# Peptides against a protein of PDB entry 6RGO: the designs that were tried, part 332

Target 1, 392 residues: chain A of PDB entry 6RGO
Amino acid sequence: MALKLLGFNQDATCFSVISSNKGVTIYNCDPFGKCFELEKSTSNDEELDFLVEMLFSTSLIAVVDKTIGASKRKKLKIVNTKRKATICELTFPHEIMDVIMNRKIICVVLKSDQIFVYDISCMKLLRTIDVRGEKLKSTSKFRNSEAVGDIGVRVSLSTDNNSILCYSSYSKSDKENAPLNDIVVFDALKCIQINVLPAVHQSNIVCIACSPDGMLMATASEKGTIIRVFKTIDTENDEPILVNEFRRGSRPSRISEMKFNHDNTLLACVGESDTIHIFALPVTTTEADANEDDTLQQSSHSLSSSINGLQYISKGLANRFGKIIVSKIPTQSQQRHVAYIKIPENAKYRIGFPKDTTNTIHICGEDGNYLVYSIPRNEVGPCTLVKSNTFD

## One batch from the design tools (peptide; made by RFdiffusion4, then SolubleMPNN)

Design b2_p27_8_s3 (from b2_p27_8, 12 letters changed)
Fold by OpenDDE base, seed 5:
Structure b2_p27_8_s3 (fold): chain B 392 residues (1-392), chain A 27 residues (1-27)
Amino acid sequence: as target 1 above (392 residues)
Amino acid sequence: FEETELTDEQLKELQELLKEEKELLEK
């Protein structure tokens, strides 16, 4: 059967998949098993496409039927999985591209580059963010809607109650083809812009991950060779703080998903390559408990190449051209993965970090494998397979 | 975009599901 992965929920307790023959299925990770199924409403041999966003392990899901020819691509359904019933349906002016949620907020991303922010407790609209509206003041040319199929606004939401929303925005370049290479950090509860990170990559951002606490953000461009990690809120001299710069590989490869673990010590990435990469983040020692004299000279020769901060190169005409973030880290001195998982070539995989086990990663594949791996902490190496299950 | 007002029944059902998440965090 052809499977299409939708992904893990926020805490990796469940994952969702589309089966061409059945429709949407949700699996529980532990104990492993099918917990919910949405039956296919159409007998047609149409390729099923859905968005499904779960509220953790609860019976609340948001569903969008994206199947080609469906009038439903503009409709968000809030569904109770226990009752198998729609609580409410919202209809948007444009096709829904993405849906993300936490305990407080639902964000709906439209093909129009609009983000609708809702209070989940009442489904009240808090804000409409128009990512194009800031650009349309400079260039009246709508990009021809046909070629923009894969390059839209990307979003990530913190899984905590602070509800930090990170989204890709168009650079202030006077070019008709301005890339989606800026990031806006937004408080989704207060509806306030907190920060703007200009030109974090040279090309469009295709993947964003917010940390669970909203304090960190990882970004990848269409090239997928370099991952950058920034502080979301904090700035140094009104400039973005680059915490890490990771090298995934030398060859261009799309990154489809990135995730932080729950303690912000690991960042995983997956995409079109045969390898899931796991990177170590610096432990932010809160200065408070540094009184324990534990002289463990862990000579971790982590080549912590001191990431001397982001350098903005102003290209000559300072006032109109957005600052470009230039890495000070030489290509050879970029941090590599600390751990990896080999996956089948051309298999799409999704990743999730469980809350209670910060050294464990959950992965699932369109090959029908659900796998649990242990992450090595003391040495660079492969992850160890702990558990495996199959689904159809 | 018309603000879709939820009925009292829809609001109640939504709030019951959001309460399930709080009860799972307290265990």
Scores: peptide ipSAE 0.463, ipTM 0.891, DockQ to the pose 0.792
Fold by OpenDDE base, seed 3:
Structure b2_p27_8_s3 (fold): chain B 392 residues (1-392), chain A 27 residues (1-27)
Amino acid sequence: as target 1 above (392 residues)
Amino acid sequence: FEETELTDEQLKELQELLKEEKELLEK
């Protein structure tokens, strides 16, 4: 049977899959088992394609049937899984490419490079973001740059109530084929742009992850060799917006998914490679003035990788040449993974971080494996398999 | 672009599901 992975929910308590014979199945992670099934609407031997976004462990899911006909690909269903009933259906002008949600917001990404932002509580439209329209206002030429292939607007939403939306945007470069290599940071609740990170990669951004609190964002380009981590908000302190640069590998490989853990200490990535990589983020200890004497010499080897190479070009030149956020960081300052998981070649995997265990990662494969790994804290090495289940 | 206005019944059902999440997080 062909399985297609849809992914984990926000807290990795559930994951969704498409089974060619059954339709959409949602599995609970603990206790492991089927919690919901959506049967396929047709007996046809057509390859099933769905978007499913689940709201944490609730009975609320957003569903897009992409299998048959251009009309269905434009319809978002909000479904009550307990009742097996559609609460409401929204119809869009273009094909739905992605759906992301939290407790406050649903974002719908269209093939038109539009993002529709809704209040989840009433399905009221709060904002339409036109990523192409922003490009066209900057470029005097209306090129209908049809999104050539799999290159579209990428989005990530914070899982908290702050609802920080990060999305890829077109560079303002006068080049006819401007890449999707800018990032916009958007407050989805207030409907305000917080920040713009220009040219965070040289090529199109194909993967974005927002931290659960919306304070950090990770990006990867089509090359998938370098992952960059940024602060979403400019801090008043002259702190660099680029906080980390990680090297996944030397060979190009597409990254399909990245996730932060719930305390922003780890970033995981998965894609076309045989390896899930887990990177450690430096804990920004806010110096709370804890006066008390307890001499626990935890050798926090502060990997103060002195990013000596960020020449702060003074505020005055920033207006003409968009903030060169990415100085050529020497290849020597690129951090490697602290942990890894080997996965079967050509098996697509998805990743999730459970809320309650910051050193545990959930993974599921199109090979029908659901696996729980423990992440080593004190050494660089392989993750340890803790639990395994199979699904079909 | 037809803004699909939700009926009072649809709104009520949606609000019930959003409350179930709070109750599940408070237990």
Scores: peptide ipSAE 0.525, ipTM 0.851, DockQ to the pose 0.693
Fold by OpenDDE base, seed 4:
Structure b2_p27_8_s3 (fold): chain B 392 residues (1-392), chain A 27 residues (1-27)
Amino acid sequence: as target 1 above (392 residues)
Amino acid sequence: FEETELTDEQLKELQELLKEEKELLEK
């Protein structure tokens, strides 16, 4: 049977799948089992397409039926899974492309490059962000929406109550085909733009991850060879702070998902490659006061590569020819993965980090595998499989 | 835009779900 993965919830306690025969199924990770099923409403052998966003481990889900009909693709249902009932339905002017939420905010991304920000507690609209309207104000040039295939606005939301929203925006280049290579950082609660990171890649951004606390973001372009990690809020001399630059590989490969763990020590990425990559982030050792006493020489060979060099991404001078020169970050600062997981070739996988175990990663595949891996602490190498389950 | 004002019943139900902590599904 063809499975389509919807992904993990915010704390990786559940994951959602589409089964061609059953509809949407939500699985609990521990204990492993089905916790909710949304039956297929149509008897037709039509390929099912849904968006499902679950609010942590609660009975609250947001559902979009994308299967058939332009009208259904514009409807967001808020569903109580315990009652199997729709609480409310929202209708949008355009097709829904993505839905993301936390305990405060729900964001709805439209094919129109609009982001609708709601207070989840009352479903009140707080803001409509028009990413195209922002571009038009900057460039006075319409993009024909039809010619940009799989490249839309990407979003990520912090899982905490600070509700930091990161989204891709169009560069200020006078080119008709200006890439989605800027990042806007937005306080979704206050409805204030906090920061703008210009030209973080040379091509369109296809993947964004916000840290759980909203203090970090990771970005990947269509090339998927380099992942950049930035501070979201903090700036140095009004310039974006690049914390890390990771090299996934030398060959282009699309990254479909990235996630931080709950303590911002790890970043995982998955996509079209046979490998999930896990990168270590520098722990900012807050100098906790060196109280003298207990000499327990746990030789934590923390691979504290002292990233001495705050690498300024110098403002990409738009050269007279509309080339964004991303300053050549010295290739010497590019870190590799510290851990990896091999996955079947051409299998789509999703990733999640559980809250309680910072060195554990959950993965699930369209092959029907749910896998739990332990991430090595002191060595560079493969992750160890801890648990395996199958789903259909 | 239809301002979808929630009914008091819908609002109450939504507020109850937002207060759900992880009840471990007891078997």
Scores: peptide ipSAE 0.538, ipTM 0.858, DockQ to the pose 0.446
Fold by OpenDDE base, seed 2:
Structure b2_p27_8_s3 (fold): chain B 392 residues (1-392), chain A 27 residues (1-27)
Amino acid sequence: as target 1 above (392 residues)
Amino acid sequence: FEETELTDEQLKELQELLKEEKELLEK
């Protein structure tokens, strides 16, 4: 059967798949099994395509039928999975490209490069963000949408209640075909722009991940060779803070998904490569107030040696044109993965981090494998397979 | 855009689903 992966929910307790024969199926991770199935409404041999976003482990899902020829590609359904009933349906002016949610917010990305931000508790529109409209009113040459590349606005939302939205925006170049290489950080609850990170890559951004707390953001370009991690809110002298620059590989390969773990200590990436890469983030010791007493000498075995290469290149060379050039970490100080998982070639995989186990990663493949791996803490190497299940 | 105002029944159902997750995490 042809499976198409939709992905994990926010806490990796469930994942969603499209089966050509059954329609949309949601699997529970532990205990492993089917928890919801949306039956195929049409007998047509058309390739099924859906967006499905689940709100954690709840009975709330957002569904878009993206099947080719379907008039439904502009419709968002909010569905109660226990009742198998549509609560409400929203119709948009343009095709829905992406849907993302947390406990507070739903964001709907349109083919028009618009982001509609809703309060999930009442489905009221809080904001329409026009990512094109922030371009100066230069010539309205619609990029002929026939250019094969699925280069649209990318979004990521924090899973917490702060609801930090990161989205790709067009650079302020007067050039026809300005790249989507800027990032905007937006408070989705207050409906305010918090930060703008200009030219974070040389080419279009194709993947974004926000940390669960919204304090960090990872970005990858079409090349997928370098991943950059930034602070979202914090700035240094009104300049963006580059926390890390990771090297996935020397060969170009599209990154399809990135995720932080729940404590912001790990970043995983997956894509067209035979390898899931896991990177370690420096633990920002927030100086918790040193209340005095308890002497527990836990031997901090210093993984000190490899982190010394993070020279804070704080000195952005302000080029003559007032463009903040994000200081590129020298190629010599680019960190590599600390862990990896080998996956089948040409199999699409999705990744998720469970909340309760910071060193565990969930993965699922269009090959019908659901796999749980343990991530090594103190060693650079392969992850260890802990659990495996199959689905159809 | 017709702001499709949710009915009181739709609002109630939506708010019940948004609460379910608190009770599941407290057990």
Scores: peptide ipSAE 0.531, ipTM 0.845, DockQ to the pose 0.674

Design b2_p27_8_s4 (from b2_p27_8, 11 letters changed)
Fold by OpenDDE base, seed 2:
Structure b2_p27_8_s4 (fold): chain B 392 residues (1-392), chain A 27 residues (1-27)
Amino acid sequence: as target 1 above (392 residues)
Amino acid sequence: FVETELTEEQIEEINKLLKEAEELEKK
């Protein structure tokens, strides 16, 4: 059967899939099994397309049926999975492109490059964000980008109650084809713009991940060769702080998803490549416990092994992005570990990090595999398979 | 757009599910 992956929930306790025969199925990860099924309403052999966003392991889901007709693609249903009933339905002016939520906020992204921000508790509209702004409203020539994968606004929301929303925005260039290469950081609760990161890539941003606490953001462009990690809120001299730059590869490959683990020590990415990459982030030592004098002279054995591939700390970015104050990335000595998982070249995978185990990653494939991997802490290498299940 | 205000019953049902999410975070 053709499976289409919708992804993991916020804590990787559940994942959602579309089955051509059954409709939407939600699986629980532990114990592994089906926890909800939404049957397809139509007997037609139409390719099913849905958006499904789940609130953690609760019975609250947001659903958009994108399969049939322009009217359904504009409807968001809030569903109670225990009752198998729609609680409420919202209708939008344009097709829904994405839906994200946490315990406080639902964000709805439209094909119009608008983001609708709702208080989840009452479904009240808090803010409409118009990413195109007033100037671009006149050039409503729909990009007839039928052919090039729909370059729209990308969003990510913190899973905590701070509700930090990161979204891609158009650069201020007066060019008709301004790239979506700016990032805006937005407090979704207060409805305030916190930060703007200009021109974080040369091309459109196609993937964004916010950390669970909202303190970090990862970005990738259409090239998918470089991943950048920024602080979301903190600035240095009113300029954005670049924390990390990772090289996924030398060859262009689209990144479809990125995730931070719950303690911000790891960043995973997946996409069209045969490899899930896991990058180590520097632990931000809070300055507080600098008092203990422990003189452990760990001997500097220089293992000069030629790790050619995965981490290019580009010393070179200091020259071209003139005013991005690369905060003192502590020098060359942070051997940032990189882990990887090999996946089938033609299988789409999704990723999630469980809350309780910072060194475990959950993955699921359109091949019907749900896999749990252990991530090596102290070594660069492959992840170890811990558990496997199959689904259909 | 007519902001279809939710009924009290719809709001109560959502808030019950949100409380389930807050209880799961405390465990």
Scores: peptide ipSAE 0.484, ipTM 0.892, DockQ to the pose 0.865
Fold by OpenDDE base, seed 5:
Structure b2_p27_8_s4 (fold): chain B 392 residues (1-392), chain A 27 residues (1-27)
Amino acid sequence: as target 1 above (392 residues)
Amino acid sequence: FVETELTEEQIEEINKLLKEAEELEKK
């Protein structure tokens, strides 16, 4: 059967899939099994497409029927899976491209490059974010989305209650084809812009991951060769703080998903390549417990990865929208993966980090495999398969 | 955009599910 992966929930306790024959199915990870099925409403051999966003392991889901020819691509349904009932339905002026949520906020991304931010508790609209801004409305050449691949506004939301929203924005370049290479950090609860990270890549950003706590953000461009990790809120001399620059590979390959683990010590990425890459983040030692003098001279092979600090060459003070040129970290100083998983070629996989086991990763494939891997701590190498299940 | 006002019953149902999400975080 043709499967399409929708992804894991926020804590990797569930994942959702589209089955060509059954519609949407949600699986529980442990114990492994089906927990919900949404039956196909139409007998037509139309290729099913859905957005499904879960609220953790609860019976609250947001569903969009994106099937071609469906009049429903502009409709968000809030569904109670236990009751198999639609609680409410919201209708948007444009096609829904993405839906993300946590315990406080639902964000709905439209094909118009608008983000609608809702208070989930009452479904009240808190904010409409127009990513194009007022000036670009005149060149309403809808990029014929047929020829330019899936380049739209990307979003990521913190899974915590702080509800830090990171989204891709158009660079302020007067070029008609400004790339989506800026990031805006937004407090979705207060509806305030916190930060702007300009030109974080040379090309459009196609993948964003926010950390669970909203303090870190990972970004990847269409090239998918370099992943950058930034602080979301903090700045140094009004410049964005680059925490890490990771090299996924030398060959271009699209990254479809990135995830932080619960404690922000690992970043995983998956996409069109045969390899899931896992990167180690520096542990921010909070300075508090520096007192215990235990002189164990473990030979820290300090992988003194010389963090040659990304010198933002601020070319001259003149215009308030200085082109922050992200200097390329020399290829030799780019950190590589600490762990990896080999996946079948051309198999689409999704990734999730469980909350309780920081060195475990959940993956699922359109091949019908749900796999649990252990991540090596002290060596660079392959992950170890711990558990496997199949789904249809 | 028509703000869809939810009924009290719809709001109560959502808030019940949100409470389930908060209880799962504490375990």
Scores: peptide ipSAE 0.493, ipTM 0.896, DockQ to the pose 0.885
Fold by OpenDDE base, seed 3:
Structure b2_p27_8_s4 (fold): chain B 392 residues (1-392), chain A 27 residues (1-27)
Amino acid sequence: as target 1 above (392 residues)
Amino acid sequence: FVETELTEEQIEEINKLLKEAEELEKK
């Protein structure tokens, strides 16, 4: 059967797939098995397309049917999987491109480059973010939406209750074709912009990941050769906001998904390449616990890449729009992966990190494989396959 | 926008599922 992957939930306890014959199926990871099915509404051999976002291991899902007609692509259904019933339906002015959630917030991304932020508990609209709105003051020309291919606003939300939203924004360049190469950090609960990271790549950002705690974000451009990791919040210490720069490869290849593990020690990426890459993040030792004498030679190779000499010219215009980093992000020492997984060529894979096991990664493929890998700690090398299951 | 105001019953159902999410995190 043709499968299309929707992805893992926030804690990688479940994943969702589209089966051409059945509709949407949700699988539990452990014990492995089918836990929910949303039947196909039509007998037509139309290619099924859905967005499904699940709230952890709960019976709460958000569903968008993208298969049938422009009207359904504008509808978000909140579904109780235990009752197999729609709780509510929201209708948007434009096609829904993405849906993300945590225990507090739902964010809905539209083809109009608008982000709708809702309180999940009452489905009340907290904020509409117009990512184009800063440009629309200068150029009345609606870009004909046909010629801008798979380039839209990208979003990621922290899985915690802090609800840190990271999204791609358009650069302030007077060019009609300004890239989506800025990042905005937004507190979705307070509806406050925390930070703006300008020109984090030279080309459009196509993938963003937020850490579970919202303290870190990772970004990749359409080139997918370099991944950058940033602090979301400006620390009171003169610490660089750019904490890591990773090299995925030398050849351009699109990254489709990135995820942090639960303790922010690992970043994984997957995409069009035959390889899932896993990168180690430096442990920020908070200086506080330096006093206890315990001589255990934890050969934590702190890859303290001495980030030499980022003189951030902080021009102190603390204007109403948060801290704008005006400085060019310098090229850092490009770190390689610490671990990898080989995947079949042309198979789309999705990744998830389980909460309880920081050195384990879950992956699933459009080939019908659900795989659990152990990540090596002490050496650079392949991950070890621990569990394998198949789905249809 | 049709702000589809949720009924009290719809809000209660969502909050029941959110409470289940919070109870799963405490285990």
Scores: peptide ipSAE 0.488, ipTM 0.894, DockQ to the pose 0.833
Fold by OpenDDE base, seed 1:
Structure b2_p27_8_s4 (fold): chain B 392 residues (1-392), chain A 27 residues (1-27)
Amino acid sequence: as target 1 above (392 residues)
Amino acid sequence: FVETELTEEQIEEINKLLKEAEELEKK
């Protein structure tokens, strides 16, 4: 049977799939099993396409049927899975491209490059963000929207109640073909723009991840070779703070998903490559508990080993993109543990981090595998398979 | 756009599910 992955919920307790014969199925991760099924309403052999966003382990889901007809692709259904009933239905002017939610907010991304921000508690519209309209204030020509099939606005939302929304926007460029390579950080509750990160990549941003607390954001471009991690809210001299730069690989490969773990110590990425990569993040010690006292005179043996670590930060990138003050990433950059998982070539996988186990990752594949891996903390190497299940 | 005003029953049903989500976070 052809499976299509929809992904994990916010805490990786459930994942959603489309089965060509059954429709939408939601699986519980532990104990492993089917918890909900939405049967296909149509007898047609049409390829099923859905968006499904689940609110944690609750019976609340947002569903968009993208399979049949331009009208259904514009409808968001809020469904109670326990009742198997639609609570409400919202209709949009354009096709829905993405839906993301937390306990406070639903964001709906349209093919028009609009983001509709709703209060989930009453489904009241808080804001319409027009990513194109913001560009048009700088460049008078509407880009013909039809021609650029796979490049749209990308979004990520914090899973906490702070509801930090990160989205891709068009660079302020006189070029008709300005890339979607800026990031806007938005407080979705207050409806306030917090920050703008200009030109974070040279090409369009195709993947964004917000940390659970909304304090970090990861970005990847169409090249998928470099992942950048920024602070979302904090700035240094009104400039964006680059916390991390990771190399996924030397070969271009699309990144489809990135996620932070719940304590912001790990960033995972998956895509078209045969490898899930897991990067270690530096623990941001909050400056609070620098209490003064313990003057333990550990003898500073000055092993001035001149590790001429190649500062081949290519001087060329700094001059042409605005002053992204790459704050001197402390030379502790070398001790970042990287873990990996090998996956089948051409199998799409999705990733999730469970809340209770910061060193565990959940993955699921269109090959029908649900896998739980343990992540090594003290070494660079492969993850260890802990649990395996199959689904159909 | 017609702001689809939810009924009190629809709002109550959503808020019940939101409360279930808040209770799951505390465990």
Scores: peptide ipSAE 0.491, ipTM 0.896, DockQ to the pose 0.865

